# Designs tried in a protein design run: peptides against a protein of PDB entry 4GMN. Part 123

Target 1, 375 residues: chain A of PDB entry 4GMN
Amino acid sequence: RYANITLLALVTLASIGTDFQETLVKGNQGSRESPISAADEEWNGFDDADGDAMDVDQKSSSGEDQEEDYEEIDVKEDDEDDDDDSITSEMQADMERVVGADGTDDGDLEDLPTLRELIQTAVPQLIRLSNLPIDSDESLTIQSHALSALNNISWTISCLEFANGENANIHNAWYPTAKKIWRKTILPILEADSADLKLATQVTSLAWAVARVLHGETPTDGNPHRKFISLYHSSKQQAGGNSNSIEEPEDPFQGLGVKCIGVVGSLAHDPAPIEVNREVGVFLVTLLRQSNNVPPAEIVEALNQLFDIYGDEELACDKEVFWKDGFLKHLEEFLPKMRTLTKGIDKRTQPELRTRADEALLNLGRFVQYKKKHA

## One batch from the design tools (peptide; made by RFdiffusion4, then SolubleMPNN)

Design b2_p16_6_s3 (from b2_p16_6, 12 letters changed)
Fold by OpenDDE base, seed 1:
Structure b2_p16_6_s3 (fold): chain B 375 residues (1-375), chain A 16 residues (1-16)
Amino acid sequence: as target 1 above (375 residues)
Amino acid sequence: MPLLMTEALAEKRLKS
């Protein structure tokens, strides 16, 4: 009985996290011309706009981890038919506020009650459920559903704009929770070294969503970037040996390889340790050099990650990694290969992959031209 | 099972 209620609640939270994204998207589309995904933004180069990077001196208040005794929430079955329409209306109202809220830097979500309850009430329980001892098929199912709910919530939040102090209240509320998901959910699962590719795919998807917000501020403890690089290589070895084709997801961008690239790319952003950045940058550049054996979607993702990591010449990683390790030469040598790869994608059978490859090829040409001018 | 959000699904929903 309790397990079925828990599973239903986890399914509901995963659905809410998905529907909240749809409201997010519709709300943001109503007020902004289609936000080009940061990955789909034509890399226009940094024009010299003196963006005074306000050094947000996040004074790390060492809050003592009070082990708050999780009181067993006796979920009384109050058969209140909470009209599904009411939740949707509240979520819509929260979205209209998110889109209209001029950046109050206060991590207060008083004006965003649904998002507040997702972050403050739901996510801590999902973290707990994702860390249950696996002793049964039921506990494995609970973990999988908890990871699914965390994934959907984390992806939804990662679709918000946080640049230039936008949504600072949401960022400030999410940031400590995202670090908690990383340390309490993602790292323990990665350390368990499970041969379960399904679990590995779930945790990697969650890790990417979390790392899209935390970037280089993602905790580097235990070198998680190396674990994801190892997972990338191990997934390629397993796909080659067993004719149990894990059906390549119909969408080439949903593959474990793409997810691993997205995670490690996000982890390598400033202010990541230069050695983390270097190891990731070398991994990504090595994929381009070995492109004959790499799926086109992974090449597209690896290019986008390289543009995002090394786009800013003022960052320490530009001098200490990009220029020092000679990445420009590898990108230049890859340009003719990318043109051949992109032209080899059939527009009729793989229209999305072809579009994203055409964009990545365009951006690669621009990026190489930019870096040559700033050499 | 609930739809698992991915970058590709998130982006598709942002573009829809």
Scores: peptide ipSAE 0.196, ipTM 0.846, DockQ to the pose 0.860
Fold by OpenDDE base, seed 4:
Structure b2_p16_6_s3 (fold): chain B 375 residues (1-375), chain A 16 residues (1-16)
Amino acid sequence: as target 1 above (375 residues)
Amino acid sequence: MPLLMTEALAEKRLKS
């Protein structure tokens, strides 16, 4: 009896987590004219404004070398220890007010009572239920339903815009909870090293949704990126042996391989440790090099992740990983392979995969050109 | 089974 009530509650929470997306999006659209979908972030390569390079015909005026005898002005380094103690106590108090206006604005979800209850009341219980000892088929079923509810809530939240301080109240409320899901639900299940591909797929889906918000601020404890890379390779070895048992998802983008790529890509964003970024970047570039044996959907995801990770030249990962490890050459060498791959996708049978591959091919061409100009 | 959200499903619901 109690188990059936718990399962019904978990199914209900998973359904609420999906249905709440429409409410959040419609509520947020009341303030924004057009949500640019994160997929319609065309990589805005800097429009090099065609600065009309005015051909300033620098007429070579042979200016005669007047040897102006610059007298060595012996600038005495007067060590004036001007202790300009002029950091007035008022500037320090205003700095303390600006830093102390790090008021714990506990992300005030006053206007979002349902989301508040999902984050503050439901998610902590779902985390608890996902951590129950697995001693029965019933406990395994409870865990699976708790993970499903966490997945749906996390995906719904990960679809909100958080750039430029948008939805900051939701971000601030979710961020500590997302870290808690990572540390208390995702990591323990990944550490248990279960041969259960269904559980691994559920956890990886949840991990991707969480990592899409946390990015490089995702806890690096225990090197979770290596576990997802290992899971990627293990999933390929099992699929090659048992063609009959894993129902390949009808949607190519719902595969465990795509989910692993999405997780590790998200984990590698700034401010991720450079070594985490490097290991992920090398993994992604290696998929492109081995593309003949990689599903097209995984190639599309790996490309998108590479664009997002290495799109900004100001980031430390651009110099220390992208340029240093020679990624541009691998991307350029992959362009003709990507053209062949994309053309091989039947528009009639796989229209979505073809569209996303055409977009990724276009972006790859733009990205390679951009990186060549900034070399 | 509840509908499981995925990236592709989550994005499609934003565009609908």
Scores: peptide ipSAE 0.202, ipTM 0.848, DockQ to the pose 0.801
Fold by OpenDDE base, seed 5:
Structure b2_p16_6_s3 (fold): chain B 375 residues (1-375), chain A 16 residues (1-16)
Amino acid sequence: as target 1 above (375 residues)
Amino acid sequence: MPLLMTEALAEKRLKS
């Protein structure tokens, strides 16, 4: 009886965490400022004002357009009005305020009562439930649901802009809680070294969401970046040995490998220790060098993380790692491989993977040009 | 069961 009520409450908290994202998205669509998707930050290199228009003569070869008559399959959208009454008017009003408030205020969530209760009341209980002794299938189920709720809340908060002091009230309220999730939930589970790939995937997803906010301020105690790198390698060894398809998620970007790359990339940002940055940077560059044996989605994620980590030339990691360890040469040598990889992705069967690979290829070209100019 | 949020799902929802 109590277990079923606890599970229902955990499912409800995980739903609330998801629904908050949907309300954030709807609020951002009202502001004509295109949300800078962290994946669609086209690395806009410095505006070099030198407009030497190289006239590339595009010789128009007139290929005969065979009009293949695509029969419009009239997919009747059965409007199943799933009245998922899950979004309370209070939750919607809170998210509309989050999207509209350039709140410079010091961690006061008075105007965000639902978000306040999630951070201050719900998350501490979820942390407690994620740390229960595992002595039964019921306790394992409770842990998994608590991790799912923490994951959804953490991902939703990680979609807020915190640059330039935006959402500072939410950042200041979340920051100590995010560090608590890291120290009390993520680290203990990573240290338990369980052969449970489901648990490892849940913890890695949560770790990425938390690290997207904490970046290089994520606690470095026990070298968690090395644990995620080890998890990456261990996951590849298991997938290669057993022909039993661990169901690779249908979405290539939801794989454990991508999640491990996203975590360690986020952990390597300034002000991370230079040696943590170096170990992560070497790991990412090594994936590019070994790209023939790496899934395309992991290459895309590894490139994006390299751009984010080493995009700023004023950071200590640019001089002490990027230039010192010769990363530019590896990126230049990877350009022709990336072009081949991207062209090998079928636009019809994998449109998202192709789009994100085309973007990452464009950004790689720009990034290499920028780094050559600033050498 | 609620949808499990991921980067890919978060980014897709921000683009839609």
Scores: peptide ipSAE 0.197, ipTM 0.845, DockQ to the pose 0.861
Fold by OpenDDE base, seed 2:
Structure b2_p16_6_s3 (fold): chain B 375 residues (1-375), chain A 16 residues (1-16)
Amino acid sequence: as target 1 above (375 residues)
Amino acid sequence: MPLLMTEALAEKRLKS
């Protein structure tokens, strides 16, 4: 009886997570011009703003160096690994930590009470339910439904614009919770080394949604990018060997391979460690080099991730990875292959894949031209 | 089972 109520609640939360997208988007459209879907933004490059060199007259006013002692707020990440094996107290402390300590301005979501309740009340319970010991088909079903609810909430939030301080109240409320989902749900499931491709697909989908908000600020502990790269390769080996018709998802972009690329791409954004960025960048460029054996949807995703990671020349990864590791040459050598790949996609049978491949081909041409101009 | 949101589904719902 309780299990059926829990499952119904989880299905309801997963449905609310999907339906809330429409309300968030409509709520945001009331205050700003319709966010162009990030998928329809053609990468225009950086337009060279004609820097009219305003001769800022060098008035050498010798202002005294007041060394303002920036007190480095040592954010003690009290990683008190309190080995308190009481799953109940950790889960309760985890809930209290996600709800916010008594001093964080609960005002940030006053105008969004439903979102506040989803983040503060529902998500902590979903994290808890995703971490239940798997001892039965019932516990596995609960975990799967909890992951589905977390996934739907996380994807819905990841569709908001957070650039330039947009939706900062939602970002600030979600950010600690997103980190908590990463640390307490995603990492433990990835570390359990389960051969369950369904569970791997669920956790990877959730990881992508979370990493689309956290980007390079996603916790790097245990090198999760390598786990997702390994999962990518493992998924390819299993698809080639077992006559278990894992029905290839009817949508090419629903594949575990695409999701792995999306996660690792998101993890490689600034301020990610340069070595994380390099390992991901090399992985993505290697997919392009091996494109004859890679599904077109994964090539499209890998290209988009490469544009997003290396689009900004002011980032350390441009100099230390893109230029240093010679990525431009690989992208330029891939252009004729991408043209062939894109032309090989039937517009009638795969219209979405063809559209996204045509866009990625256009953006690849622009990106290569941009990078050649800034060489 | 509830609809599992994904990038492509999330984007399709934003365009609808």
Scores: peptide ipSAE 0.197, ipTM 0.846, DockQ to the pose 0.772

Design b2_p16_6_s4 (from b2_p16_6, 11 letters changed)
Fold by OpenDDE base, seed 3:
Structure b2_p16_6_s4 (fold): chain B 375 residues (1-375), chain A 16 residues (1-16)
Amino acid sequence: as target 1 above (375 residues)
Amino acid sequence: MPTLMDEALAEKRLKS
C-alpha cells in the first residue's frame, strides 16, 4: 500500500514535470507570434503556358479473386476525450508568470507557489528517496522513479532562460537545490561505480539537466567530468560485447553517449577550472578525430558543446585551450568529414538526426570562419 | 513525444 502510494506520487510528480515543460514550450511559442504584418507583396505568378500532352498508353493485366469476408468489427470509437487537463490552473498561472516576469533578483518564489512547493518540498523528498539503501526490487523501483521525477523537474527548469538576469528569482531558488541534487544524488551514484547501465543512464540524464543550469559552477569535487568521460568509454565497450544490452533507444539522441557528452560539455563552460575545460575540449575534439567509430548523434552533440564552450573569445578558455591546443585546425579538418557524415544520413528513416546534422554542419562552417577572422 | 532533451535543444537553437 505505502509503496504503491509512493510510486503513484512519484509518477504524478514526473508527469507534472513533463506537463510543466509542454506549457513552457507553448508559452514561449505564443510570445514569438508577434503579428508579422501581412505585407501583401503580390509576387506575380510566372505565366508560362506550354501544355505538352504526352499520352503514354500502357496496358492491361488481369488477376483474380479471393473474397475474404473481413467482419466489420464495429470498433466503437469511444472518444473518451480524456481531457486530462492535468495542468492545474495553478501550474498554468505559474507558467504565465514565469514567461512574463521580469525576474526580481530575490530567490523568492512567493508569486510562484507551485514551483516553490516543487523545489522546496518535493525535490528534497525525491533526493531522500534516490538515496535509500538498495536492499530490494521495491527500493530500486522507488530510486528509479525518484530519479525520473528529479530528471523531469530538472529538465523543465533547464529550459528556462537565465541569461541576462532573466528568471533570476527561479535561478536563485533552483541553484542551491541543483547543487544539492548534484552532491547528494548524482555524485554518490557515480561513485558507487555500478555496472547498472539503466541507473547510469538515468543519473547521466539528470546530471545533464542539472549541469545545463549550473554549467562551470557545477561542483568540481572528485573530477566528475572524468567520471562521465570514463562512463562514455565504458558504455562503448559494453555495447560491443553483450547482445543482452538494453535496447538502444529508438531516438539516437537519447543514448548514454550523447548524455555523457552533454554533461561534460556543460561542465566545461566558464567559470570551470581551465584544466577541466581542457580535458573536456580534448575529449570532444578527439571524438571528431575518431568520427568513423562515433555515432552521428554524438558528433552532433560534441559539435554543439564545442560551439557553446568556445563561442566567446573573451573567455580564458579561448586563449588558454582553443588556440593554445590548436582546436581550429581539427575543426577545419573535420568539415569535409562532417559533410560526408551528414549526407550519409537518410532523411526518410532519420529525419531528426539529418536535420540536426545539417544544422551542426552549417554552424561548424560558420564557427570555423568566425574563429579564422578572430585569429 | 519529443523527449525533454529534444524540446530543450530545439528551444535553445531557436534562440541562437
Scores: peptide ipSAE 0.019, ipTM 0.635, DockQ to the pose 0.181
Fold by OpenDDE base, seed 2:
Structure b2_p16_6_s4 (fold): chain B 375 residues (1-375), chain A 16 residues (1-16)
Amino acid sequence: as target 1 above (375 residues)
Amino acid sequence: MPTLMDEALAEKRLKS
């Protein structure tokens, strides 16, 4: 009886975390054309305030408008009333406030009662449940559901803008809790060193969501980046050998390899120790060099992480790692390979992967040009 | 049984 109530509560908290993400998606689509995936932002570089934008005269080649007469297939929208009434009026009101509020600095969530209760009441219980001794299939199920709920909440919060002091109240409330998830949930599971690939995928997804907010301020105790790099390599060995078809996730970006790259990339941001940054940067650049044996989604993620880590020339990692270890040369040598890789992705069968690969290719060209100007 | 992480760490040590 208590177990079933706990499981139902965990499923409900995981659903609330998803529904909260979907409402952020719907709310942000009205205010920012920017895809909520930080991976889909067009890297514009850092604008030096005094840089004469060289007018690249895009000669408008007037391609002839072939009016392809799209026959209006009158697809009757069967109004399947998807009762998407899962969103409580209180959650929707909190979301409208999150999207519209100039964050007050004090970390007070007085105006966001639902989010406050998620962070202050639910998450501490989820952390406790994720740390139960695994002695039964029931305890393993509770851990998995607690990790799923923590993942969904953490991902949702990681989709909020925190740049320029936006959502500072939410950031300040979440930050200590995110560090607690890292120290109390993520690290103990990684240290238990389980051969359970499902558990590894769940904890890595949660680690990515947490690290997307904490970046280089993520606790470096026990060198977690090396654990995720090791997990990346282990995941590749299992995919090649055992007929245990772990069904490759339908979404190529939900793969354990992508998640490992996302975690280690996020961990390498300033103010991460230069040695952590170097080990991650070398790992990412090595993936590009070995791209013939790396899934396209992992290449896209590795590129985006490299742009984010090394985009700012004022950071110590630019001089001490990017330039010192000669990363520019590897990125330049990868450009023709990336063009070939991107062109090899079928737009019809993998539209998202193709879009994100086209963007990553564009950004790679821009990034290489930027770094050459600042050499 | 060596864990997934132990196996990956062992292979890196054999290639160095």
Scores: peptide ipSAE 0.008, ipTM 0.523, DockQ to the pose 0.022
Fold by OpenDDE base, seed 5:
Structure b2_p16_6_s4 (fold): chain B 375 residues (1-375), chain A 16 residues (1-16)
Amino acid sequence: as target 1 above (375 residues)
Amino acid sequence: MPTLMDEALAEKRLKS
């Protein structure tokens, strides 16, 4: 009886976290940026004021239009009005305030009562539930649901803009809680070194969401980046040995490999220790060198993480890692491979993967040009 | 000079 009430409450908290994410996505869909495209911003470089427009004459070759008569399959949209009454008017009002408020205020969530209760009341209980001794299938189920709820809440908060002091009140309220999730939930589970791939995937997803906000300020105790790199390699060894389909997620960007790359990339940002940055940077550039055996989605994520980590030339990691370890040469050598990889993705069967690969290829070209100009 | 990455990759190849 108490277990079922706890499970229902955990499912409800996980739903609330998802519904908040969807509302933020719908609010941002007024700008054409997909919620995952906030990490896929076209790397515009620094605004160099010298506009020498190289006119690249694209010679139009007139290919003959064969009109293939595609029969309109009249897919009757059965409007199943699934009245998922899950979004309370209070939750919607809190999300509308978060999307619309350039709020510079010091950690006060008075105007965001639902988000306040999630961060201050719910998350501390979810951390407690994720740390229960696993002695039964019921305790394992409770842990999994608590991790799911923490994941959804953490992902939702990680989709908020915190640059330039935006959402500073939410950032200031979340930051100590995010560090608590890391130290109390993520690290203990990573240290338990369980052979449970489901648990490893849940913890890695949660770790990515938390690290997207904390970046290089994520606690480096126990070298968690090495644990995620080890998990990445272990996951590849298991996939290569057993023809038992670990069902690769239908979405190639939801794979454990992508999640491991996203975590370690986020952990490597300034002010991370230079040795942590170096170990991660070497890992990411090694994936590019081995790209023939790496899923395209992991290559896209590894490129985006490299752009974010090494985009700013004023950071210590640019001089002490990027230039010192000769990363530019490896990125230049990867350009023709990336063009081949991107062209090999079918736009009809994998449209999202193709779009993100085309963007990552464009950004790689720009990034290499930028780094050559600033050498 | 071999980069630290070339050394780290050489060490990984010697351990596999």
Scores: peptide ipSAE 0.016, ipTM 0.573, DockQ to the pose 0.016
Fold by OpenDDE base, seed 4:
Structure b2_p16_6_s4 (fold): chain B 375 residues (1-375), chain A 16 residues (1-16)
Amino acid sequence: as target 1 above (375 residues)
Amino acid sequence: MPTLMDEALAEKRLKS
């Protein structure tokens, strides 16, 4: 009896999360007529502002190689059981200070009482329900519905514009909650390492929605990008062995592979650690190199993620990863393959996949030209 | 049974 009431409440919250997308999008669209498809960010190459090329005379200073003799500091492994709880509490307190030092606009959703109740009241309960011990089919069903509700709410919020300080009140209210979903729902389920592909798909979808807002500020604890890369590879092995058991989603972009790419791409954005960025960038570029065995939707997603991650030349990842690891060559070598792949998609049977592939091909050509000018 | 992550971690170890 209580289980059925809880399930009905979770289904209702999941429905409210989807219905709220239409309301929030329509509320903000009172000023902008175009539905932002999650793909319609045309990569606007940075306009070359006419910076007068001051001829800085390259005086070749021959710096002499001083071999600095690095003395091997014998770091004694003192096994100090430093309680990892202290760093998390101070970083959390400093983050609360950084968020609290910008002006008195507390994430006050006064004008959005339903969204406030979703974030402040419903989401904490959904997190709690997602963390219940799985001891029965009923508890597994409750977890699945809690994850579905969290997914729908998180996706709805991730479809809002947050650039240029838009929806800052929603962003500020969501940001700590998104981190809490990551740490308390996503990570524990990933660490439990379940062979349940349905659960893995639900968690990966939720992780993508959360990471689309947090980007490189997503907690890197336990190297979650490696877990999603691992899940990507394992999902391919299972699909190759049992063609009968996973209903391929009718939408190619709803596949577990696409979701894994979307998560790891989002995790690799600035200010992500350079090593996280490198591992993700190498993974994405490797998919392009192996494109003959990769679904077209995953190639489209991997390209979009590469454009977003490496679009800005001012970011440390441009120099330390993109140029250093020679990504431009791999992107350029992929152009003719992408043209062939895109032309192979039937516009009549897969119109959306073809449109997104045509756009990704156009953006790849622009991106390669842009990077060649700034080489 | 190795989990989905165990199988993929095993593949990463075989390429390293």
Scores: peptide ipSAE 0.008, ipTM 0.516, DockQ to the pose 0.023

